# Peptides against a protein of PDB entry 5HB3: the designs that were tried, part 45

Target 1, 150 residues: chain A of PDB entry 5HB3
Amino acid sequence: RQMQDRCMSEYNQRIRNAPEGSIDPFRMACYKIIGRCDLSNRSLDGLQTDVNDWIWLQFNLARETDRSLELAGESYGLAELQASIREIGLKHFPKTAAEDTNGSFGMFFYLQILAGMFEQAIAYLYPFSYVDAVHFAIALTYYGLLRPVD

## One batch from the design tools (peptide; aimed at target 1 F93 N102 M107)

Design b1_p28_3_s2 (made by RFdiffusion4, then SolubleMPNN; from b1_p28_3, 16 letters changed)
Fold by OpenDDE base, seed 3:
Structure b1_p28_3_s2 (fold): chain B 150 residues (1-150), chain A 28 residues (1-28)
Amino acid sequence: as target 1 above (150 residues)
Amino acid sequence: ELEEILKRLKELFEKGLEASKEIGKELV
């Protein structure tokens, strides 16, 4: 708790006093992950990262914290992550097989699976790869992760 | 059967990761 408070204090001082973009992105990452500072901004500007790095960060930031202890503006959980993934999907990933040029649909499928969006993931994958969608649906059903639509 | 499914998933994800490099730059 003391370390977190100290981290938050340092973050607040630096963000107020430092020019925009002058803070080391790695230090910013530490403040966010360890100190849970400014969780409303989940981007780490200045880092060359891939989608795996991004999703790793999101999972580290997403905590089931008692909403009672976190300032209402800093609550980030699984539901918020799922919402973010949906938004990213709409903006950056192909919606239909006809829009797919390089196979990026697989990454969006991956993100949905990681976030526990199994039904949506299978539905998304189906038009791109029927065979894969069926196989994964069977597997997910076997493990009780997919609810069969009655 | 599970191993085959996992292998296919891995391949799909690896291909997707490579294809989404530009997207990754925009997300950060």
Scores: peptide ipSAE 0.297, ipTM 0.849, DockQ to the pose 0.806
OpenDDE base, seeds 1, 2, 4, 5: peptide ipSAE 0.288, 0.289, 0.295, 0.303; ipTM 0.843, 0.844, 0.848, 0.851; seed 5 fails the geometry check

Design b1_p28_3_s3 (made by RFdiffusion4, then SolubleMPNN; from b1_p28_3, 15 letters changed)
Fold by OpenDDE base, seed 4:
Parts: C-alpha cells; structure tokens; sequence
Structure b1_p28_3_s3 (fold): chain B 150 residues (1-150), chain A 28 residues (1-28)
C-alpha cells in the first residue's frame, strides 16, 4: 500500500510537471503496474515490444480487486482485457483464411486462449487450421475449459 | 498425446508471434 501510494503520488506529480514523453517508459510501466496509475492508457510509447510484451503488460494490469479498494478509481480486469483483445482482433488480425498471409492468426488465437476466450478461440482458429482447432478443442474439453459440443 | 498437442501449439504460437511483429509495434 505504501509503495502504491508513493507511485500514485509520483505519477501525479510527473504527469503534471513533466513534458510529454519525458517520462521513461519503464518507469511509466512501474507506475501502472504497481501504482495502478492511469490504467486507461495501457500502451507504453518508446518501448520496442512485441505482442507478448503487450499481453504480459495487460495481464499485469488486469486485477481482480474490489473497486472500493482501488486507489486509481479505475477497474481493469479480465472482462476489460477480453474486450481489448476482441477489439485488437477486429483491427489487426485476419478474420478469414483468405486474409491470412503470414500466419498471424496464431497470435490472435494465442491471445484469446490466454484471456480464457476458449470457445471464441477455437471458433476463430477453425477456418485457418481445422486440424489444430480440433486438437486444441479436444485438449480444452479434456481439461474442462471448453464446453462439449452436442 | 498431450505432448504432441503442446508442441504443435508452441509452433503455432511461435509462427504467430513472428508474423505479428508489426502488430506488436502498433500495440505498444
């Protein structure tokens, strides 16, 4: 709590006083992760990151906290993350096999799986790779993560 | 076997990661 409060204080001070872009991205990440500061902005400019880094950050930002206990007054949980993934999918990833040129669909499948969007993930994967979709569906079903299809 | 599934999953993700580098740059 003390550390979080300090992060919030420092963040608020810096956001007010520092020129735009002058805050080190890593420090910004720390403020977001530890201090829960400005959770509406989940992108970190100035870092060379890949999708794995992005999703890692998102999961670190996503917390199951009582809103009454959140100092930031903002709630960002799994539901919000899932919504973000859906939006990213619509914007950046192929929607059909015909749109796939390089296999990026696999990453969107990965994101959906990580976010617990199992049914959606399998449904998405199927037109790209029915073999993979079936295998993963079987596995997910075995572990009770996917609802059996009648 | 589960191991085969996991291996295939890994391959799929690795390929996906490589293919999505540009997307990653846009996300962050």
Amino acid sequence: as target 1 above (150 residues)
Amino acid sequence: ELEEILKRLKELFEKGLEASKEIGEELV
Scores: peptide ipSAE 0.284, ipTM 0.841, DockQ to the pose 0.814
OpenDDE base, seeds 1, 2, 3, 5: peptide ipSAE 0.273, 0.261, 0.281, 0.286; ipTM 0.836, 0.828, 0.841, 0.843; seed 5 fails the geometry check

Design b1_p28_3_s4 (made by RFdiffusion4, then SolubleMPNN; from b1_p28_3, 17 letters changed; failed a check: too like the target's own chain)
Amino acid sequence: TLKEILERLKKLAEKGLEASKEIGKELV

Design b1_p28_4 (made by RFdiffusion4)
Pose (drawn by RFdiffusion4):
Structure b1_p28_4 (pose): chain A 150 residues (1-150), chain P 28 residues (1-28)
Amino acid sequence: as target 1 above (150 residues)
Amino acid sequence: MEELVTEMLDKLEEYRLLGAPDFQERLF
C-alpha cells in the first residue's frame, strides 16, 4: 500500500511532469513496470524497441484479481488485454486471404493465441490456412483449451 | 500428440517471424 502510493505519486510529480529529456528513458520504463504506473499508456517511449517489446509489456503489466472488489485506479487484466488485441485486429490485420499478400495474418493469430483467445484465433486462421487451423485446434482440444459447441 | 504440438509451435513461430516486420511498420 505504501510503496504503490509513493511510487505512483513519485512518477507523476518527479518524472512525468519533470523536465523533458532529463530523466533516463530506461528509468521511466523501470517505474512503469515495477509500479505499474500509467496503465493507460503502455508504451516504451525513448527506447530502441520492436513489436515484441510492445507485446511483452502488455502482458507484463497485466495482472489478474478476484472479481469481487475494486483496485486502485482502473483494472488491467487479461480481459482488457484481449479487448486491446481485438481492436488491433480490425485496424491493422486482414480477415480474408484476398486482403493478405505478405503472410502477416500469422502475427494476429500469434497475438490471439498469446492472449488465450483460442476460439477466435482458430476461427481467424481457418480462411488463410484451414490445414494449420484444423491441427492447432486439435492441439488445443487435447489439453482442453477450446470451447466446443454442444 | 507430442510431435503435433511441436509442429504447431514451429508453425506458430514461423507465422510470427513473417508477420512481425509488417505489424511493426503498422503499429509504430

Design b1_p28_4_s1 (made by RFdiffusion4, then SolubleMPNN; from b1_p28_4, 15 letters changed)
Fold by OpenDDE base, seed 2:
Structure b1_p28_4_s1 (fold): chain B 150 residues (1-150), chain A 28 residues (1-28)
Amino acid sequence: as target 1 above (150 residues)
Amino acid sequence: MEELIEEVKKKIEEYWKKGKPVAEKKLF
């Protein structure tokens, strides 16, 4: 807690008071990650990040805590992460194989798997790669992770 | 093992037969 409070204090002080162009984005990233600072903005500002960096950050910021103990706006758990992945999927990833020019469907499938959205992941993959969807569904079912609709 | 695979395939096909057409793209 003490370290988190220090990170939050330093983060907020720098965001508010640092001269323009003087902010070290790597230092700010460290405060964000360690201190879970500014959960309203779950990005690493001033850094070149890819989808892997983004999803890694989301999981590092996500916590299952008693919501009664969190300050308003500080709740970010698996449910909020899954909601974010759904939203990104709707906006940025192909819905059909005909729309996929870059093979980006695999990345969205990967994000859903990481977030435990197994049924949605298989449902999404199925029209892009039938064979792969079947293999993943078999594996997920074997491990009791896929909930077949009875 | 083969019977289980066929059962899972059938369940998948039944579940997503209500959905989108299948493509033969590979993830890997």
Scores: peptide ipSAE 0.006, ipTM 0.243, DockQ to the pose 0.051
OpenDDE base, seeds 1, 3, 4, 5: peptide ipSAE 0.000, 0.000, 0.000, 0.011; ipTM 0.216, 0.203, 0.224, 0.298; seed 5 fails the geometry check

Design b1_p28_4_s3 (made by RFdiffusion4, then SolubleMPNN; from b1_p28_4, 15 letters changed)
Fold by OpenDDE base, seed 5:
Structure b1_p28_4_s3 (fold): chain B 150 residues (1-150), chain A 28 residues (1-28)
Amino acid sequence: as target 1 above (150 residues)
Amino acid sequence: MEELIEEVLKRIEEYWERGKPVLEKKLF
C-alpha cells in the first residue's frame, strides 16, 4: 500500500507539474504498472509498444483487489478486462463470417480465450470455423475450462 | 487427445500470427 501510494503521488505530481518533455516515459510506465495509476488510461504513453505489450499490460493491470482498498476509486479486474475485450471485438473484429475479409476472427477468439471467456470464444468461432470450434471446445472441456450444461 | 491438443495449440498460433498485424494496425 505505501509503495502504491508513493507511485500514485509521484505519477500525479509529474503529470501535473513536470515541464514539457521532461517526463521519462519509462518511469511513468513503472508507476502505471506498479502503482496501477490512472487505470482509465491503460496505455504506455510515449513508448513504442506492440500488441503483445498492450495485451500484457491489460492483464498485468487487471487485479482482483478489494475495491475498498483502491485509493483512486478506479477498479480494474477481470470483469473490466473482459468488458474491454468485448468492446475491442465489437469495434475491430468481424461479427459474422460474411464480414471477415482478412481472417482476423481468430485473433478475437484468442483474446477471449486469454480473458477466460471460453463459452463466448467458442460461440464466436463457431460460424467462422465449425471444425476448429468443436476441437477447441473438446480441448477446453478436457481441461475443465468449458463446462457442459448438465 | 494429445494429438488434438497439439493441433489446437498450432491453430491458436496460426490465429495469433494472422490476427496480430490487423489488431496492431487498429490499436497503434
Scores: peptide ipSAE 0.293, ipTM 0.834, DockQ to the pose 0.749
OpenDDE base, seeds 1, 2, 3, 4: peptide ipSAE 0.276, 0.269, 0.290, 0.277; ipTM 0.826, 0.824, 0.834, 0.828

Design b1_p28_4_s4 (made by RFdiffusion4, then SolubleMPNN; from b1_p28_4, 14 letters changed)
Fold by OpenDDE base, seed 4:
Structure b1_p28_4_s4 (fold): chain B 150 residues (1-150), chain A 28 residues (1-28)
Amino acid sequence: as target 1 above (150 residues)
Amino acid sequence: MEELIKKVLEKIEEMWKKGKPTLQEKLF
């Protein structure tokens, strides 16, 4: 708690008071990651990031905390991450194989797998790559991660 | 079992790499 409060204080102070162009984005990233600062903006501002950086950040920010200890507006756990992935999926990824020109379906499938959205991942992959979907389904079932509907 | 896990992970990684450029173009 004390470290988080300090990170939050420093983060907010820098955002408000730092001269234009003097903000070290790496330092801000450290505060964001360590202090879980500014959970409303889950990006690394001023850094060139890719999807791997983004998803890595999401998982680092996500915490399963006792909801009794978090202010309702500051809760970001796996459920919120999964919701974000769903939203991104709906907006940015192909819904059908005919829409996918660049194999982007694989990225969305991967994001869902990382987020533990196994059923949704398989369901999504199925129309794009039947064979792969079946193989992943078998593997996920074998590990008890996918619950086949009886 | 370990070999199967490895193959699955490799396949996931492959799919991720194939989709990465498009996602980067769209999201970043």
Scores: peptide ipSAE 0.007, ipTM 0.331, DockQ to the pose 0.764
OpenDDE base, seeds 1, 2, 3, 5: peptide ipSAE 0.007, 0.000, 0.000, 0.006; ipTM 0.318, 0.245, 0.259, 0.280; seeds 1, 5 fail the geometry check

Design b1_p28_5 (made by RFdiffusion4)
Pose (drawn by RFdiffusion4):
Structure b1_p28_5 (pose): chain A 150 residues (1-150), chain P 28 residues (1-28)
Amino acid sequence: as target 1 above (150 residues)
Amino acid sequence: DFLNELLDEMLTLVTENENLVWERLTAS
């Protein structure tokens, strides 16, 4: 309780609202991770990072809590992470094979799998490659990670 | 072995399109 309060306040007063270009980029990153500061802006600004670093941060900052009482601030768990993956799908990725030329649909399928969006990931992949979708569903069904119809 | 081949093919597509996806995300 103490450290979360001290770390959150310290970040806001002496880093976020501090002179720009003065605070080490990695240090700001360490605070955002350790203290989960500013869950509203889950980016790694000031660092030479790629899409995999961004994806990692989304999951790294995610935490699951019992759905019974409040958290300090806004919650960020698998549910919120999935909601974020969904909008990235509509905005940046195609749904039909006609919209895809480079083979990028595989990235969104990969993202949905990471987020545990198994039903949606298989349904998304089938139009691009029904063979792979069929077999990945078999792999998931074997371990019990695919909700079938009654 | 067949399932691993399908998985390797899919991961190849993911690796080849990482920069393209990054450019779309940062151009937003």

Design b1_p28_5_s1 (made by RFdiffusion4, then SolubleMPNN; from b1_p28_5, 17 letters changed)
Fold by OpenDDE base, seed 1:
Structure b1_p28_5_s1 (fold): chain B 150 residues (1-150), chain A 28 residues (1-28)
Amino acid sequence: as target 1 above (150 residues)
Amino acid sequence: SELQELLEKFQELVEKNKSLFEEKLRSS
């Protein structure tokens, strides 16, 4: 909740204080979607600033460098993390909206985004929120972060 | 829990990679 509130606060602040068109559309989309996610796990509260900084750094690097190079040479343990997230997701997070009793889908979406699993994150979000998934997909595609699903 | 362990690992990776990415960002 704290992370969600902070994301929403930052989103609202930026919308109010920034001239029209001055904010990165992807950043705004991320804040909007993350802010709507029910981050019920308090264990991430302490990671909020560092995690947000990290994801934006990754985003900036992804815009300037090929994603494959970033994954292979610029990150430490990312592949292992992605594998772990995939595994834990199958066990602990809802797969459909009908299974979502605690609103934990947002946390899993957030973790996937932070781990650079953009395609999987969008695919996961789709059954929970079609509109948000589409908007996020458009933003990610615009910045070259979302690859077409073969 | 397995989830807690994952989150701890995630935290460690975030901290490690943050430094790397900051360095890369400054050098680019």
Scores: peptide ipSAE 0.023, ipTM 0.521, DockQ to the pose 0.021
OpenDDE base, seeds 2, 3, 4, 5: peptide ipSAE 0.049, 0.023, 0.034, 0.023; ipTM 0.535, 0.503, 0.535, 0.504; seeds 2, 4 fail the geometry check

Design b1_p28_5_s2 (made by RFdiffusion4, then SolubleMPNN; from b1_p28_5, 20 letters changed)
Fold by OpenDDE base, seed 3:
Structure b1_p28_5_s2 (fold): chain B 150 residues (1-150), chain A 28 residues (1-28)
Amino acid sequence: as target 1 above (150 residues)
Amino acid sequence: SELEKLLEKFNELVEKNKELFQKKLLSD
């Protein structure tokens, strides 16, 4: 609690007083991860990260607890993460096989699976790889993760 | 598990697209 309070105080001071873009990206990451500061901005600008690092960050920032019980002033739940993944998909990933130039559909499928978006992931994969979509549907059903079709 | 095995199929695709994904994230 004490550390988080200090992080929040420093973050708020720096964001108000520092020139735009002048804060060290690593320090910003520390404030976001440890202090849970400004969770609406989940990007790590200026850091050399890969997709796994980004995924790790998003899930560490996620909270499934009641916001009223959190020590941090801000919360970011799984639902918000899923919404972000949907948005990224709409902007940056192919919708059809015809749009797929480099096989990037697999990346978006993987992101959806990690985020627990199982029905959406299967539906997305189907036009790219029918066989794989069927295999995943069977597996997810076996583990009780796939909901009944409406 | 079967699900874990299937997820492993996509690891290669994930690795190939890391750089592209990072560029897209930084542009947002």
Scores: peptide ipSAE 0.022, ipTM 0.432, DockQ to the pose 0.553
OpenDDE base, seeds 1, 2, 4, 5: peptide ipSAE 0.018, 0.021, 0.019, 0.017; ipTM 0.400, 0.526, 0.527, 0.428; seed 5 fails the geometry check

Design b1_p28_5_s3 (made by RFdiffusion4, then SolubleMPNN; from b1_p28_5, 18 letters changed)
Fold by OpenDDE base, seed 1:
Structure b1_p28_5_s3 (fold): chain B 150 residues (1-150), chain A 28 residues (1-28)
Amino acid sequence: as target 1 above (150 residues)
Amino acid sequence: SELEELLKRFNELVEKNKELFQKKLRSS
């Protein structure tokens, strides 16, 4: 709830204070998705205050760092993190829109984004919200984070 | 709950990566 409130607050603040077109489309999309999520039963207390900075940092690093840096082990426990996210998703989050009773799909989408699982995150979001998935795909492609599916 | 434990683990890993990346940015 605190994370949702913060994301919505920041979203609203940025919309009100930022000139048209000045907000990073990906950042805006993240705020919209997180704001729509029911996070009442989900706690990410350690990330709540710095989530936006973390997302921004990940984007900058992903643009500057070639895949070679991920391979060079410059990330701590990335494989373990991704494995944990997959496990959480399989057990605790809806797989389809029909299973989503609490609107928690956005939280799992967000967790995948934080873990750098961009392609999987978009694929997951698609059946819940086609429009949002397309917007994210465009944004992530622009930043060089999505690999074009050959 | 199992979910809380997994989320805790996730949060710890993300925070460690955040710290690592912040250090890298400061050194660059």
Scores: peptide ipSAE 0.082, ipTM 0.580, DockQ to the pose 0.021
OpenDDE base, seeds 2, 3, 4, 5: peptide ipSAE 0.048, 0.053, 0.066, 0.020; ipTM 0.546, 0.531, 0.562, 0.498; seed 4 fails the geometry check

Design b1_p28_6 (made by RFdiffusion4)
Pose (drawn by RFdiffusion4):
Structure b1_p28_6 (pose): chain A 150 residues (1-150), chain P 28 residues (1-28)
Amino acid sequence: as target 1 above (150 residues)
Amino acid sequence: AAVDRANAFLDEITDYIEEHKHWFDFLM
C-alpha cells in the first residue's frame, strides 16, 4: 500500500512532470514496470525497442485480480489485453488472403495465441492456411484449450 | 505430431517477425 502510493506519486511529480530529457529513459521504464505506473500508456519511449518489446510490456504490466472488488485506478488484466489485441487486428492486419501479400497474418495469429484468444486465433488463421489451423486446433483441444460447440 | 507441427508453425512465424520487425513498428 505505502510503496504503490509513494511510487505512483513520485513518478507523476518527479518524472512525468519533470524537465524533459533530464530523466534516464531506462529509469522511467523501471518505474512503469515495478510500480505499474501509467497503465494508460504502455509504451517504452526513449528506448531502442522493437515489436517484441512492446508485446512483452503489455503482458508484463497485466495482472489478474479476483473479480470481487476494486483496484487502485483502472484494472489491467487479460481481458483488457485481449481487447487491445482485437483492435490492433482490425486496424493493422488483414482478414482475407487477398489482403495479405507478405505473410503477416501470422503475427496477428501469434498475438491472439499469446493472449489466450484460442477460438478467435484458429478462426482467424483458417482462411490463410486451413492445414495449420486444423492441426493447431488439435494441439489445443488435446490440452483442453479450445471451447467446442455442443 | 499435431503439437510438433504447431510448434514448427510458431517457429516460422517467429523467424518471419525477426526478419521483418520494421513492418510491425506501427504497433509501438

Design b1_p28_6_s1 (made by RFdiffusion4, then SolubleMPNN; from b1_p28_6, 15 letters changed)
Fold by OpenDDE base, seed 4:
Structure b1_p28_6_s1 (fold): chain B 150 residues (1-150), chain A 28 residues (1-28)
Amino acid sequence: as target 1 above (150 residues)
Amino acid sequence: SAVERALKLLEKILEHLEKHKDEFSFLM
């Protein structure tokens, strides 16, 4: 807690008071990841990042912490991540095979799987590839991650 | 096995994602 508070303080201080261009983006990233600072902004400004970095960041920031230990407004858990993924899906990913131009459905499927949205992931995948959806459903069921619909 | 096929699918997806990573800049 003390470390987190310190990180937050330093983060906020630097954001507000640091001269332009003087902020070390790596340090800021550390504050975000370790200190859970400014979780409303789940990006790493000033760093060259790609989609892999983004994915990594989202899942690392999504922590199930005791709510009592988190400052109000800095709560970001799996539920929030799942909500974000849903929103991203609605905005940026194809809803049907006819809308898919570059095979991007796989990314959304992957994100859903990573986020534990198994039922939704299978349902999403089915119209794109029913064979793959079935195989995945079987696999998930085998591992107890998917409840068979009776 | 179904598990093996599922893993292969994931691998294919990941390969595709890596190949097309620049197309997903909107996530950032």
Scores: peptide ipSAE 0.223, ipTM 0.826, DockQ to the pose 0.920
OpenDDE base, seeds 1, 2, 3, 5: peptide ipSAE 0.183, 0.206, 0.187, 0.183; ipTM 0.798, 0.816, 0.800, 0.799; seeds 2, 3 fail the geometry check

Design b1_p28_6_s2 (made by RFdiffusion4, then SolubleMPNN; from b1_p28_6, 16 letters changed)
Fold by OpenDDE base, seed 4:
Structure b1_p28_6_s2 (fold): chain B 150 residues (1-150), chain A 28 residues (1-28)
Amino acid sequence: as target 1 above (150 residues)
Amino acid sequence: SAVEFAKKLLEKIKKHLEENKEKFSFLM
């Protein structure tokens, strides 16, 4: 808690008071990751990042913490991550095979899988690739991750 | 096995994502 508080304090202080161009983006990233600072902004400003970095960040920031220990009332857990993925899906990913122009459906499927949205992931994949959806469904069922609807 | 197939498929997806990572810049 003390470390988190310190990270938050330093993060906020730097964001507010640091001279222009003096902010080390890597240091700020460390504060964000370790201190969970400014969870409303789940990006790493000033860093060259790619989609893998973004994914990594989202999942690292998503923590199930005791709400009593969360500073500033910002909760970002698995549920919030899943909600974000749903929103992203609705906005940026094809809903049907006919809408798929670049094969991006796989990315959204992957995001859902990573987020534990297994049923939704399979349901999403099914119209794009029936065979793949079935194979994943079998695999997920084997591992007890997919609950077959009887 | 279905599990092995799924793993292979995931690897293919990951590879595709890496090859097309620029297309997903809108996520950032």
Scores: peptide ipSAE 0.046, ipTM 0.636, DockQ to the pose 0.907
OpenDDE base, seeds 1, 2, 3, 5: peptide ipSAE 0.030, 0.027, 0.033, 0.026; ipTM 0.598, 0.587, 0.613, 0.570

Design b1_p28_6_s3 (made by RFdiffusion4, then SolubleMPNN; from b1_p28_6, 18 letters changed)
Fold by OpenDDE base, seed 3:
Structure b1_p28_6_s3 (fold): chain B 150 residues (1-150), chain A 28 residues (1-28)
Amino acid sequence: as target 1 above (150 residues)
Amino acid sequence: KAEEFAKKFLEKVLEHLEKNKDKFSFLM
């Protein structure tokens, strides 16, 4: 707890007082991960990151604990992660094959799978690749991860 | 029997995914 409190203090101090552009993004990332600081901003600004780095961060920050036990003032669990994935999908990924200019549909499918959004993932993949969607659906059903939808 | 069938079917699904691994390379 003492270490976490120190991380929070340093993080907040740097955000408030550091000159613009002088903040070490790696240090800030450490404070965020270890101290769980500023959970409303779940990104690693100033670092060269890809989608894998981003999703890794999301899972590290996600906690399925009682809010009362969380030292961070804000809670972030799987439900919030799933909500974030949905939001990202609506903003940044193609909704139909006609909108897919760069083949990025697979990445959004991947994100949904990682977040346990199996039904939504299959539904999303279906119009882009029917055969793949069916195969994934069968596999997920076999493992008891896909629930029948009416 | 049902378990064996499920296993065989899963193997076919996995084979399909392996054949299309480049399409889903981001999963690796």
Scores: peptide ipSAE 0.021, ipTM 0.456, DockQ to the pose 0.079
OpenDDE base, seeds 1, 2, 4, 5: peptide ipSAE 0.023, 0.020, 0.019, 0.019; ipTM 0.454, 0.454, 0.443, 0.427; seeds 1, 2, 4 fail the geometry check

Design b1_p28_7 (made by RFdiffusion4)
Pose (drawn by RFdiffusion4):
Structure b1_p28_7 (pose): chain A 150 residues (1-150), chain P 28 residues (1-28)
Amino acid sequence: as target 1 above (150 residues)
Amino acid sequence: EEEWYASLTPEEKAYLEFLEELYEELTS
């Protein structure tokens, strides 16, 4: 309780609202991770990072809590992470094979798998490669990670 | 690094550019 309050306040007063270009980029990153500060802007600004670093941060900041009472601020768990993966799908990725030329649909399928969006990931992949979709579904069904129809 | 990039096919290079554009869009 104490640390979260001190760390959150310290980040807002002495880092976010501090002179720009004065605070080490990695230090700001360490506070965002350790204290989960500013869950509204889950980016690694000021660092030479790639898409994998961005993805990692989304999961790294995610935490699951019992759905019974409040959290300090807004919650960020698997549910909110999935909602974010969905919108990235509509905005940046194709749904039909005609919209894809480079083979990028695989990245969105990969993102949906990471987020546990198994039903949606398989349904998304089937139009691009039914063979891979069929077998990935077999792999998931074997471990019980695919909700079938009654 | 230049020898590794020169060794990529045109498709692998286009995919790499796509990932860079995707990252820029996600951090915008």

Design b1_p28_7_s1 (made by RFdiffusion4, then SolubleMPNN; from b1_p28_7, 13 letters changed)
Fold by OpenDDE base, seed 1:
Structure b1_p28_7_s1 (fold): chain B 150 residues (1-150), chain A 28 residues (1-28)
Amino acid sequence: as target 1 above (150 residues)
Amino acid sequence: SAAEYASLSELEKKRLEFLEQLLQELMS
């Protein structure tokens, strides 16, 4: 608790008082991950990250509500992550094949799979690639990860 | 039904296990 409080204090102080460009983005990332600081901002400012790095961060920030309460810090769970993925999908990814200009649908499919949104991922992929959607559905069902549609 | 609830819980458990494995692979 004392360490977390110190991290939060330092994080808040730097955000508020540090001159522009003087903040070490790696240090800020450490405060966020270890200190659970400012979980409403789930990005790493000043760092170039790929999709894997981003989702890794989200999983590390994700905690079950019970554990988060014990640490007396901010809470962020899988449900909030999934909500964020949905929002990203609505804003940045094509909804239909007709809207797909860059072939980015696969990336959003990938993000949904990583977030455990299997049914939604398959439903999303289906209009873009029927064959691939069926293959993934079969595979996920085989591993018991997909709820069969009755 | 209780059976449906139990089945959902098992499914969720499997999903969590998958995500944990995936996380480990991403961290390597």
Scores: peptide ipSAE 0.033, ipTM 0.517, DockQ to the pose 0.021
OpenDDE base, seeds 2, 3, 4, 5: peptide ipSAE 0.021, 0.019, 0.019, 0.020; ipTM 0.388, 0.400, 0.392, 0.404

Design b1_p28_7_s2 (made by RFdiffusion4, then SolubleMPNN; from b1_p28_7, 15 letters changed)
Fold by OpenDDE base, seed 2:
Structure b1_p28_7_s2 (fold): chain B 150 residues (1-150), chain A 28 residues (1-28)
Amino acid sequence: as target 1 above (150 residues)
Amino acid sequence: SAAELAALSEEEKKRLEILEQLLKELMS
């Protein structure tokens, strides 16, 4: 708690007072991750990140903690992450095999799996790759992660 | 808010660009 408060204080001070371009992006990332500062901005400015880095960050920021215990002024949970993934999917990924020009369906499938959207991920993958969808469905069922649709 | 939605849209756009870049790298 004390560490979080300190991080928040330093983060706010730096955002407000630091000259443009003088902020160490790694330090800011540390404040973001450890101090949970400014959760509305879930990107790491000034860092070259890939999708894996992004999703890792989202998961770290998405804490399923009781809102009552979160000292952070902002809350970000799994539900918000899933909503973001859905929105990204609707806007930027192919919905049908006919729309897939670059094989990007796999990436969206991957993002959904990482976000715990297993049923949706399988449903999405099915029209692109029937065999793969079945294999993943079996695997997810084996681990008790897939809810059979009644 | 509209501003938040706009910010989200810009962030999503950046994410898309990153994804596209990664896909290109994977396909190369």
Scores: peptide ipSAE 0.025, ipTM 0.426, DockQ to the pose 0.080
OpenDDE base, seeds 1, 3, 4, 5: peptide ipSAE 0.017, 0.025, 0.024, 0.018; ipTM 0.371, 0.477, 0.462, 0.387; seed 1 fails the geometry check

